# Peptides against a protein of PDB entry 3WG5: the designs that were tried, part 294

Target 1, 218 residues: chain A of PDB entry 3WG5
Amino acid sequence: LAKNIVYVAQIKGQITSYTYDQFDRYITIAEQDNAEAIIIELDTPGGRADAMMNIVQRIQQSKIPVIIYVYPPGASAASAGTYIALGSHLIAMAPGTSIGACRPILGYSQNGSIIEAPPKITNYFIAYIKSLAQESGRNATIAEEFITKDLSLTPEEALKYGVIEVVARDINELLKKSNGMKTKIPVNGRYVTLNFTNVEVRYLAPSFKDKLISYITD
Target 2, 218 residues: chain A of PDB entry 3WG5 as posed
Amino acid sequence: LAKNIVYVAQIKGQITSYTYDQFDRYITIAEQDNAEAIIIELDTPGGRADAMMNIVQRIQQSKIPVIIYVYPPGASAASAGTYIALGSHLIAMAPGTSIGACRPILGYSQNGSIIEAPPAITNYFIAYIKSLAQESGRNATIAEEFITKDLSLTPEEALKYGVIEVVARDINELLKKSNGMKTKIPVNGRYVTLNFTNVEVRYLAPSFKDKLISYITD

## One batch from the design tools (peptide; made by RFdiffusion4, then SolubleMPNN)

Design b2_p28_7_s1 (from b2_p28_7, 11 letters changed)
Fold by OpenDDE base, seed 3:
Structure b2_p28_7_s1 (fold): chain B 218 residues (1-218), chain C 218 residues (1-218), chain A 28 residues (1-28)
Amino acid sequence: as target 1 above (218 residues)
Amino acid sequence: as target 1 above (218 residues)
Amino acid sequence: MAADAEVLAKSAKRPKAYVEIPVLSLGL
């Protein structure tokens, strides 16, 4: 039997319109090949809310399961990264990673201090993150607390509280543990059971454009 | 029996005078074809109050039912979008969407902070949004709280509180659930019972002008 | 109150207000 393809791609850094282009490109490649899934190795401090919301939509519009994997150890799905994860078909975390800290801000002052978002905006994102959690059958109370209490969790805590589905050290462990799991949100209107029994893992490299913009923003 | 036509059109982005032109064009096309309804897939962070009020008026002047559908997952009917929804013949939301956050602002300061509206303007929009809710038989208390408490709701909350009429994952589920519902406001002076038993769905594409202006405003 | 709404509706100058969520940052 032909091996089902699982794509793996890395997204690292701030969430921007360019990060959307990366998600779109990676998911599109995997869709074109009718992959069993794509795993996005995510490491982000967060970023723009508009880009984040577009990324969530792109994930939820995917014709194949999109697995967010907070990886490697030391990585985070901070702020916007948590929203992206909560909008995905499955969340995994490597040991030594973190998730949470979702409070929106207006930006940074000239002195580098955070400009707090007004209640209008904070409440908007509370509703939004709760909606993502509820839709995915994840812990909506904790999702709210990622904002209201500036909560951040370890993988073990996130698993315990029902925020994530898998703790895995590497791609092989992730595939093993997630095999036979149902997606937490629909794929083309249906919950899909992941089949990782006979898979080929293909790594996607960043485009030349991806490399150039990461170099300018670093 | 000839199939009743249901049009579907997308409106995404900020509410502006151009957004009014999109609503007007889409509704006019559907009116000309004597469609059973038009469904507007709405995703907006909000926008200009003047444009919003014109859009509400154009919806309420429609010769056919206008259904606002907050779609896809991750979309919002934020701020001006909530007013537009409350002014419509039926509101639906996809899971993973939000509605609310309706407090008016004067604009943004040079530092990106919100300039709050004076009580005169805030009270005007409180009265306006309450009127839209009351006219449509929707929860006027919650409509007021969208301003006074900066409230935002999930689809499930919005349904529970009587702000919206349908939670639906896609157009097919929306048509199924809304079939036999009465419009929440009149069409040509009469409350219409929606008939989606034998319908043809037609998608309207954005005009060339629509594509150009979205590209300039992004 | 009703009269002011009617005057505001008739006064072609609808209040220049924004009912939007600004572009936000959700980051550390």
Scores: peptide ipSAE 0.024, ipTM 0.402, DockQ to the pose 0.121
Fold by OpenDDE base, seed 2:
Structure b2_p28_7_s1 (fold): chain B 218 residues (1-218), chain C 218 residues (1-218), chain A 28 residues (1-28)
Amino acid sequence: as target 1 above (218 residues)
Amino acid sequence: as target 1 above (218 residues)
Amino acid sequence: MAADAEVLAKSAKRPKAYVEIPVLSLGL
C-alpha cells in the first residue's frame, strides 16, 4: 500500500554532479518510504549537461512519481532545469517563475561572453529536448524553440502551450490541482494517477554537503 | 625590474569554475609582484571544458610566464589538464606522472558508462588541442592522438615527442633545467627567456575556499 | 570573506541559463 506521504525537497542553484546526488538521495528516500510522490522545488539557472542527463535518467528510473515544481515566485527552471522538468512525471510552476532558455553553450569566456556550442551539439540537444517532450506528451515544438529561439515562458504561457501541467501558488494548491492527474511519463512501466487525498507532506532537509555545495555554487 | 621571485602554487583535483578562480588568483598575485614566473603544480584527472578554456585564456593573458608542472610523482595532467598544459608557457613533468587522455565526453551515465561526445564535439576539441600545440610549437600530431587514441604519455615520452619541455624531480631541478629556456608562447607579445638565476621561491597557499572546494570535489 | 563574496558575485552574474555541456575530460 502506498503510504499517503508526499515528500517535498528543495534543489537550488547550478545543476552539477552534486545536484545529481541530491536528486538521487531525495528520490531514494521517497522510494524507500513508498511515498505517493516526491515534489522537487526547483530553482536553477542551469548547469552541466552531463549532470542534467543523469538527473533525467534518475527521474525516469524512479519507483515513484517525481514532480518538478518551479518554486518559489521568482525562481526559474532555466536551461538544464527545463530539461529536467521535461524529463519528469509532472511539471508545476508558481506564478512569477520561468521555464526555458535551453540553448547549449560550451561555457563562458573570461570576458563573460558565451562560448557558442557547435551546431552539432546544438542539434544533439534539440533532438534530446524534443525526445523528452515527445515521451512526456508535452509540446515538442516549444521544446525545440527553447533552444532555437532561447525562448523563456511564464507559467501561464507554459501551461497554455502544453509544456507544463500545473500552475500553483504553493504546495497545497499543487497537491489539490494535481490530484487525479496522470503522470506524463511511466512509473515502473505504467502511467500513474496521482492520489493526493489525505496525504502527509514531509519536507526533506538538505544534507550538510548539500548546504555546503549550494553555498559555494550560489 | 622583474623581482627575482618565482611563485609556486598547487592546483589539484577536477577542473571547474573554481579552478579557474584559483588560476586567476595565483597568476594575479604573481603578476602584481612582478615575478619572473609562476609554477603551477598541477594534478588533475580532468574536468569541465569551459573552465579549461577559460584557464587557457587566463594563462595566455598572463603578464608573466606560467609554467605547468605535473607534480608530484603519481600526479597527472589528464584530459583538461593536458589542454591547460598545452596552453601554457612551459610544461614540466615529474617522473612517474602522466599527460594525455583528452577525449571529450558528455559525462558519465548512472551506470558509470561514458556518454560519448558527438563527433562534432570531438572534432571541435581536436581542432582546439591542435591549435594549442601549434601555437606553442609542440607536437600537434600527438596532441590530436590524445583525443583520437585517448593516448597517455610518460614524461620521457612526452619530452621525446616534443609535447613538453622539461622532466624534473622537484622545483629546484625544474628551475635549473628551465633556466634560459624561451617560453613556448608569448608573454605580452614577446617570447621570454626564463631567468631563474638567484631566484627566491615563494609558495602560495590555497585560499580557504580553494581548500573547501578541493575537499568537496575530491 | 570579501574575496569569497566577489567570486560568488561573479558566478551569480553569469546571466544566461545554459546547458553547460561539460566536456568532462575523462579522468583516466
Scores: peptide ipSAE 0.025, ipTM 0.360, DockQ to the pose 0.253; fails the geometry check
Fold by OpenDDE base, seed 4:
Structure b2_p28_7_s1 (fold): chain B 218 residues (1-218), chain C 218 residues (1-218), chain A 28 residues (1-28)
Amino acid sequence: as target 1 above (218 residues)
Amino acid sequence: as target 1 above (218 residues)
Amino acid sequence: MAADAEVLAKSAKRPKAYVEIPVLSLGL
């Protein structure tokens, strides 16, 4: 009996154009193989807004469900990572991870202090993050507070507040808990029920290029 | 039975003179084929005010209805994009999109900070955006607040406040929901009732020139 | 529980790379 394939890939570090390339490559591989889903193990402190928005679009354009899994313990989907998660078909978090802190900034001053974004930009991202939350049936009030209060949540809090769908310690627990869940956003215009009853897990390694870029940017 | 044609084209990125050329080309093709309408899938962070005003005029001079569709999810009709939308015959938004943040700026300083427009320019665009809203029977108070408060809205908010006409997930839902709607501005001096009951959807690809420009400007 | 809180506290101290936004606003 042909096992349904679930891909697992890791994306770690700052969200950049290179991170978009990683998402695009990983999702494309999983699409080509008609995988049941791809799980992205995400650990990011945030990054570029433009890259983040492109990643969200790429996820939403996926022909298969994209599950953002904030993993491993100690990982975060901080700032840009929260937007990416909220733009995905399912969010999972491992214990000891965090999500939130989404206030946009213009950058860092020479002294390392944050240059605050003007209200125009902040309000844009409030609307954007609320729209992602609303579209995915997630807590838009908390999504707004990720910006306005720089709120950050634990997995238990995020689950409780309806920001995420699953708390799982590992991929096996994630597959077990998410089995039978509907995607929070559509795949090809339809909400998909995840079927993880007879799956093969395939891990995608970073390309040589991905490794090289991570080496240069880290 | 001759199917009415609806054209769909994508315009993404910064609003420039090249974006005007894209609008002009796409609308011209649809005009030449006596299309029932053209849908422009718009995703823009904003751009040049001069190009924006020219695009608005080109839309208003169209021989056919021009529907601005903020699409895909994660897209925005930000800044210049909002003006373009407000100048169109119908506005639709996909879930997960945004509209607003219309305060004019002179540019960015060397440190990336916004150079604010003087009151003269800001007031000009307040009057301009209000006029677009009023002419199209859309919420002129919110249109003003897009500038004065740098307000940005979700699709649901924008619909609720009477800024947009349709929330739709895809072209098929857009056609279904907008069928029988009157254009918010006239086509050749008349408000047109959209008829999407028996339509062929034709996608317009970007020209080689359009692709080259996007490659250079992105 | 305690280990999770400590990991969260340490993760909170990582330099949060906030969303840097080149939002290209309406320019003149």
Scores: peptide ipSAE 0.030, ipTM 0.329, DockQ to the pose 0.183
Fold by OpenDDE base, seed 1:
Structure b2_p28_7_s1 (fold): chain B 218 residues (1-218), chain C 218 residues (1-218), chain A 28 residues (1-28)
Amino acid sequence: as target 1 above (218 residues)
Amino acid sequence: as target 1 above (218 residues)
Amino acid sequence: MAADAEVLAKSAKRPKAYVEIPVLSLGL
């Protein structure tokens, strides 16, 4: 029996329009190969809301399951990363990672202080994040509190509260634990049962452009 | 029987992107030699959160056990140093050292006063530090209090509360006391039992670049 | 509340906001 393919790719750093290009490229490669899924190892402090919303939309348009894996230990799905995770087909976290801190800001002042978002913008993102949680059958109350209380959670807390689906130390444990799970959102209008019983794991390397931008933004 | 190698290196001063380069270099050398472990003698007042998180990640990606040793007496694992320690495979402290004071700040004002971090940021680092403690089987309540109460501990207090694993006066006592201990986090997906019964201690010297930057930043 | 969200959702311009954690210092 031909082994089903699972792709693994890394996305690290600030969420920008370039991060959208990375998601689009990685998902497109996995779609072309009719992969069983793609796992995106995500580590981000957050970033631009416009880019984040485009990424969420691209994930939801995927022809294959997109698993967001907050990895490695010490990584975070901070702010924009939480929205991306909540928009995905499955969320996993490694121990030692975090999720949350979703309050929108307008930017930074000259002194580096946060410029607060007006209630209009905050309420928009509350509605948006709650919608992502509700559609994915995840905890919409906690999703709101990621904004209203500036909440951040450990993997164990996030699992306990039904924000995420898996805590896993590595890709092999992730595949083992997620095998037989249904996607939290549809793929092509249908919920998919993940089949990781006989899979080949393929790692996607960052492009030369990906490496160059990471080098400049780090 | 060929003696197993334990490397010892020193990292001192403010945590920066350059400190990451030091950790990466030292761990890479020890990995290449398949060392039994590397001990990092750490003395830091803290530094940048981004660099700290990268260092934690690099330690957790190590192919060999990384032991953080707050050394010599009078040294501290202050702020960022505490996070680094909590992200490591084993923590030791010398008598007369300290750990804690983990509250994030935005920076310093023109008058040298601390610019407080908003709740969004503080809560993010609370989740992060708790996650590091939980993964390593260390005291997550105390880890949180390093932020929420601006807590700092002596070695004896830190040991008593289960923040650290060893109090040792020198490298020889550290090796003796840690012999047969399991790493507090996995190495390549497995908890490792430390074997220091027949080891050669090798000291890694700071590079010329390391010395120059230490001189400029001190 | 709902009306403002709807107006923003209908506005072709996604809010220019940041959802990030700034680079911080963790020091004494």
Scores: peptide ipSAE 0.051, ipTM 0.371, DockQ to the pose 0.125

Design b2_p28_7_s2 (from b2_p28_7, 12 letters changed)
Fold by OpenDDE base, seed 4:
Parts: structure tokens; sequence; C-alpha cells
Structure b2_p28_7_s2 (fold): chain B 218 residues (1-218), chain C 218 residues (1-218), chain A 28 residues (1-28)
């Protein structure tokens, strides 16, 4: 019986339009192979709201399940990363990771101080993050508090509060725990039951372009 | 005989990740309806390279032909807009529009001066824009000169040099002239012959989100 | 500092474009 393929790719650093390119490339590869799912190992301090919204939309348009996995230990799905996670088909976190801190800012001033977003923008993102949570059947109250309180959660707290679906130490445990779970958002209009019983894990490397941009942005 | 649908949507202003969201939303709507094509009326001074690259990738992944139409008169597909156009299935321009001026910059200094991109970045975008031109069977030499000479072209020049496929005054002339043309890049791995003989034109309005972000950015 | 390469035409010099970029560079 042909093994179903699960792709694994890493996205690390600030959420930018380049990060979107990575998401899009990785998801596209997995779509082309009719993969069972793609797992994105995410480690981000946040980034651009616009890039984030694009990534969310790209995930929502995926022909296959996209699992956001906050990994490795010490990683975070901070700020923009939380929105991305909330927009995904399944959220997993490794022990020692974090999620949250979603308060929008306009940027940093020359002195390194945060330029605060006006209430209109903050309220927009409150509505947006709540919509992502509601659409995925996740905790919309906590999603709001990621902004209003700049709340950050541990994997255990996030699981407990219904923000995420899985806590897993590695890809193997993630596959095992998420096997038989339904996606939290639809894939092509249907909630998919994940089948990881007989899968081949295939790792995607950064493209030359990905490496070059990372090199330029590092 | 059921009329094939052609969608028309407007994208105006700086290329940002929000612009990507607009592209993605518009293309998705047209994909869902199995449209014959979508025409994007583009007017941009440029924007973010990352957002541009995302938009290009989203266009390339479209299940339907995406026609970039530089419209109305006085509009431009400047800088990032040129890359987007070169990444699309067909480029049209209205008389009195422009395309080109693709030299990358890092941004603007406090005094409003351009922060020049280092040669490494410039060379990257030269390679990238040439690849878009080559893949679409468009003029890669001119594409390079959009960067190296900051070249801008009229519709007539762009057509003459094989940068674009159509000069059209309006949507009706665009449909008429592009009828029977093959897409310059594949749609789902195939070059599509456009059929605009019996089409319904459907205009897409900005979403509330699009309007709100435009309102916040204006 | 990830220098976000911008592909902007020289004419987009208006300070508003920077503000728009800043407003749109909503760091999340």
Amino acid sequence: as target 1 above (218 residues)
Amino acid sequence: as target 1 above (218 residues)
Amino acid sequence: MAASAEVLAKSAKAPKAYVEIEVLTLGL
C-alpha cells in the first residue's frame, strides 16, 4: 500500500512576505504530491501583520491540512505566529515553547521604543484574531487576551484553554497524537480526519532563494 | 449556453501584504466560480519586494488565468507592479500607462533619500526578474534594464519589446484582443487559450477588510 | 535588522508612503 506522505518544513524568524513565500512553496509542494498533511515547524517572534494575513489566507486555501508545530523547545509562535497558528488546520506545540503576545504595533521608533497602534487598528486585530479562533473552534476569549493583555501561554496552558490541539515532543509524537484528529478548519470545504498510520515523512529544505533571503535578513 | 465568467477587480496603491490579500481573495473567488479568467486592474507605484514575490507566487498557483491590466490611463505597474505583471498569465496596458522602474531599494532615510540596495540584493532581483520574463516568454533583456537602467516603458514600447501582450483602452477591448491568446505561463501545468467570446464580466468590490485597510493606510 | 527590500518607484518619495509602510508594517 503506497505510504501517504507527510511533509515537514521549518519556518524561522520574522514573519515577512518572504515567510509567505516559504509557506506558499512548502504547501504547494505538499499539494502537488497529494500529501496527507504538511507540518510547519514554526519559530517566530512575530513580524508583519500584512504578511501574517496572507499566510493565514494561504493556509486556508490549502488543498491539504497544514499543521503548525511550534518547535523546537525554546521556539515561539509569538504575535504574528499566533495568528498563523489560529488560522491553521491544527496547532501543535513542543514542551518549552510559547504562543501569544499578539498586540499590534506600528513599529519601532529610532530609540527602539514601540510605536503603539491606534485603537482602531488594535480593535481590528481583536476582531480578526477572534474570528480566526471562532472559525477554528478555538478559544476566542484567550485569542482576544493575546492582544488586550499581551498574553503568552505555555503549551500546557494553550491546550488546556482550547487554543491548540496537541502537545508533542517531536514529529513522531505529533503524528501519533494527531492521528484521527479532525482539522479545525476545512480543507476544500471539508473537515479532514488525519491519517498518520502509514506515512512517509519527507523533509523540505529551504530553497536557494530561502537561504539567500535568510542570509540577507540575518 | 452558460456564459463563462470573467472577473474584474481593482488593486491600487503600494504593494504590501494587504495587496497580497486582495490578490488572493480575488483570485480565490474567481477560482471558486471556475471563471474563464480574472482581470486585475493594477495601479501601483511599487511596494515591498516580499509582498511582490508572494503575489507572483499566488498568481502562478492560480487555477485560472490572471490578467494584469495596467488601468486606468495615468496608472502604472511601477517597480513591484512590473514583477507582478511579469509573473502573470497575461499583461495588458491602457494607453497613457507605464511599466518598469524596478530597481530595488532598502527604503527611505529620514531625509527622504533612497537607501540603495547593496549589489547582492540588486543582483538577486535582476536574476529574479529575468527568470519571470524567461518563464513567461517575455523580454528578459528589458526586464533586466527595468532594474539596471530603472527603465520605464509606454504600453506601445512594452508591446513592441515583447514585455506585454495587449494594449487596450478598456475591458471590452482587452477581452476582444486577448480572445484566443495563450497564457504566457501555465495554468495548472497547461498553457490555456483564453475564450472571451461568450463571457459575463463580473466586478469584484473591495471587501470590508479591504476598505478598512485602505482607510487606515490612506 | 531584516532590511525589508522595497521595490518602489523613485516617485513614491512622499512621507505618507513611509507612514503607510509603518502603518502597514504593523508588527504583530
Scores: peptide ipSAE 0.022, ipTM 0.241, DockQ to the pose 0.064; fails the geometry check
Fold by OpenDDE base, seed 3:
Structure b2_p28_7_s2 (fold): chain B 218 residues (1-218), chain C 218 residues (1-218), chain A 28 residues (1-28)
Amino acid sequence: as target 1 above (218 residues)
Amino acid sequence: as target 1 above (218 residues)
Amino acid sequence: MAASAEVLAKSAKAPKAYVEIEVLTLGL
């Protein structure tokens, strides 16, 4: 019996147009093989809002479930990472990770100080993040507070408040805990029940381009 | 008599955080040597608004004049490049280049279609680009039209409308034509009269990192 | 057959002069 495949890929660092290319490549590979799901191990301090919105759209257009897994311990799905997670089919976090702090900024001054976004932009992203939460059946009030209070949550808090679905130490625990869960958003117009019984885990290596970009951004 | 130094550096491709690092490095080198000016040969289709705003701020904080030169022929200072130019001490263009097309977008959809910015964001950048034009004594009406009409101009049109200061075929013609001009914005709180009499031109090479990023983004 | 996938990726990115508003670096 051909084992169902689950892909695992890593995305680390700032969210950029290159990060979009990584998401697109990884999801496309998993779609081509008709994988049961792809798990993206995400560790990001944030990044670009345009790239983020494109990534969210790419996830929502996926032919297979995309699981965002904030991993390893010490990682974060901060800022743009939170939006990406809220736009995904399932969110998991490892113990010792964080999510939130979604207040939009225009950039950094030369002295490293934040340039604040005007209220008009902040309000746009409040509406956007609330929409993502509502569509996924997640806590839209907390999603708003990720912006308005720059709130950051532990995995246990995020689970308790209904922001995320799973706390797991590793891929094996994630697969075990998420087995039988429904996706929080549709896959090709249907909510999918995840089946991680007798799956083969395949790790996707970063492309040469991905390695080169990581080397430059780290 | 120690010849005054003018640095020339090239910035090509999308405006990103890495482009900010290039601007910062190049300007810092020129500041350290107390150069008469730095000329940035700019060729960009646009890029990131946050990186653009940081670059504008870095230029405005420069201890020496920063001249944006849209070069070579066929190059553009499109979108983010226009903002950077309008934020600089002097703008030059080579014949056969373009400037403008500054309408803000949220990004690209998977099919390559533009995701339009909401009116709130568009209005913010209208105010911002008009501010840059007004502060530099350039045509703020045309700056607005770079957004509202997605206007693109030739060097001759841009000069005629008071968007830019110089049309020049090469660095030598640029130095000749800009000699004795005042900067359009202050340098360390003072408008500077450019002195390109008996200058040594020094070209800054891209760093290893810059070359690597260019290889990945091209 | 490997050659065809590279060609398609180049064609669709018409160099539209874009301010990618990088919307806000949601700088955390």
Scores: peptide ipSAE 0.029, ipTM 0.305, DockQ to the pose 0.207; fails the geometry check
Fold by OpenDDE base, seed 2:
Structure b2_p28_7_s2 (fold): chain B 218 residues (1-218), chain C 218 residues (1-218), chain A 28 residues (1-28)
Amino acid sequence: as target 1 above (218 residues)
Amino acid sequence: as target 1 above (218 residues)
Amino acid sequence: MAASAEVLAKSAKAPKAYVEIEVLTLGL
């Protein structure tokens, strides 16, 4: 029986147009190979709202399940990362990670202080994040509080509150725990039951361009 | 029995004079073919008020029903998009989308802060949006709050409050749910009952010009 | 007769000021 393929790729750093290109590339590769799923190891402090929204759309348009895995320990799906996770087919977190803190900002002042988003924008993103949570059958009240209270959760809290589906220490535990779970959003209009029996894990390396931009933005 | 044609077209991005040209082109094609309706898949953060008002007029002058469908998931009918939707014959939203946040602004300062519209302009748009809601038999109180409170709604909230008529995951569900509904505004002076039995769906592609402008404005 | 949005648009001298109805590209 041909092994089902599960791709694993890493996305780290600020969410930008380049991060969209990474998501698009990784998902496209996995789609082309008719993978059972792709796992995106996510570690982000946040980033641009436009790029985030494009990434969410790209995930939701995926022909295969996209699992956001907040990994490694010490990583976060902060701000834009939370939206991306909530827009995905399944969310997992490693122990020692965090999710939340989704309050939109206009930017940083020269002194590093946050320029607050006006109520118009904040309310837009409240509606948006609640919609992502509702669509995925996740906790929309907590999703709102990620903005209104700048709430951040541990993996255990996020699981308890129904924000995420899996706590896993590594890819093997993730595959084991998520096996037989249904996607929280449809794939091509259908909820998919994940089948991680007899799978081959394939790691996607960052492109040379990916490495170069990470090097310049660090 | 000849299949009734339903056109589907996409309008994405900022509402500009170019967006008007897209609406006009799409509606004109559907009118020429005596389509049962056109569905406009709308994803917009907003744009120019002048272009928005022209688009609303073009929709209201359509010889066929124009359905605004906030699609795909993650899309919005924000600001100008809400006015356009409220001016249309039927509003649908996909799960994971939003509508609202209609407060007019004069623009953005160099620091990205909103330059507020003066009370005269704000009051004008309050009257305008309420008129669109009233004419379409939609919730005029909520329409006002889209401005006065910068309110944004999920699809479920928008449906519950009588702002929109349909929540649908895809075009097929939209056609199924809207079949037998009356248009919320007249077509050629008459409220039309939508007949989506035995329809052919035809997708209108963006023109080469449409693709080029999207590429330049991104 | 609810004055059509068109009638309101014609009667109110549309302030020449371009009202941008934009949601900014925001940081999240």
Scores: peptide ipSAE 0.018, ipTM 0.244, DockQ to the pose 0.067; fails the geometry check
Fold by OpenDDE base, seed 1:
Structure b2_p28_7_s2 (fold): chain B 218 residues (1-218), chain C 218 residues (1-218), chain A 28 residues (1-28)
Amino acid sequence: as target 1 above (218 residues)
Amino acid sequence: as target 1 above (218 residues)
Amino acid sequence: MAASAEVLAKSAKAPKAYVEIEVLTLGL
């Protein structure tokens, strides 16, 4: 019997249009090989809202489960990263990571101060983040507070409050703990039960372009 | 026992930031009165993507069920209107209405020809519309074809294919047919069973501003 | 008298978590 294939890829740095291209490339490879799932090791401080929304949509269109894993220890799914996670089929976090701080901004002033978004835009993203939480059966109240209180959570808190599904130290523990879980959103219109029995793990390397862009944006 | 209140409001014309303000006002009134639901009689050829996404989010944030009703006969939920409908708690259509034609454009040229969106943007909205369909347990394949084939459906086709939930000639038939249905998306994190037994129907009038803007954009 | 160029170490303000809004003026 052919082993179930699980892909693992890394996405690090600011969320931009190039980050969308990374997600698209990685998910497409895993779809073409009919993988059981892809795990994205995510570490981001945030980024562009448009790119974030594109990424969420690309995940939701995936023909296979997309697991967002906030990894390694010290990583964050901050701001845009939280939205991406909430839009995914399963969220995992490593110990010593964080999620939240989702308040939208218009940018930074010359002195590095935040330019606040107008209430209309803030309310838009409150609605959006609550939608992502509700659709995935995750905690919509906490999702709102990621904006209204600029809340950030530990993995233990996020699990406790029903924001995420797994706390895992590494890929092996993640696969073990998520085995038999149902996806929090549908894959091709159906909730999928993850089958990580007798799996082959395949790591996807970043392209040369991915490496160059990460270097410029970091 | 106090009658269940159902609000009815009209939204007509192009989807703009002002249309968002109409949705927000109407839903807020119905929320404040703890209505059983609000029905929005929608007739639109489409409009701005940003405004559409804001409206979808406002519906998803509603503390009460929002029913999109493509009404009267001859009306359409075209383009942006389809996204709004797919983002709602229940979709109804009157006979002689249409839904679909959701392909994004950058605008119109001086000669009135469509300026096509780049593939990246088209793919973004394919993902978005499929998400809305999947989250609401509606036909994601047809939702994609609203873009890729610029597909438009009759109420009978839309019902048959699982895009919408109700075909109704008027508000009374809509209330009768939707009574006992569950919302297709959650309200405050829960799927609500609509209770239209012993209801009072309250019509919300457009504001002066709503009337003026509709006149300028039509 | 050598003017000690005080290298104002721009305190690398930790990249604040943000969602930058670009308005997509797209027709639908």
Scores: peptide ipSAE 0.023, ipTM 0.222, DockQ to the pose 0.125; fails the geometry check

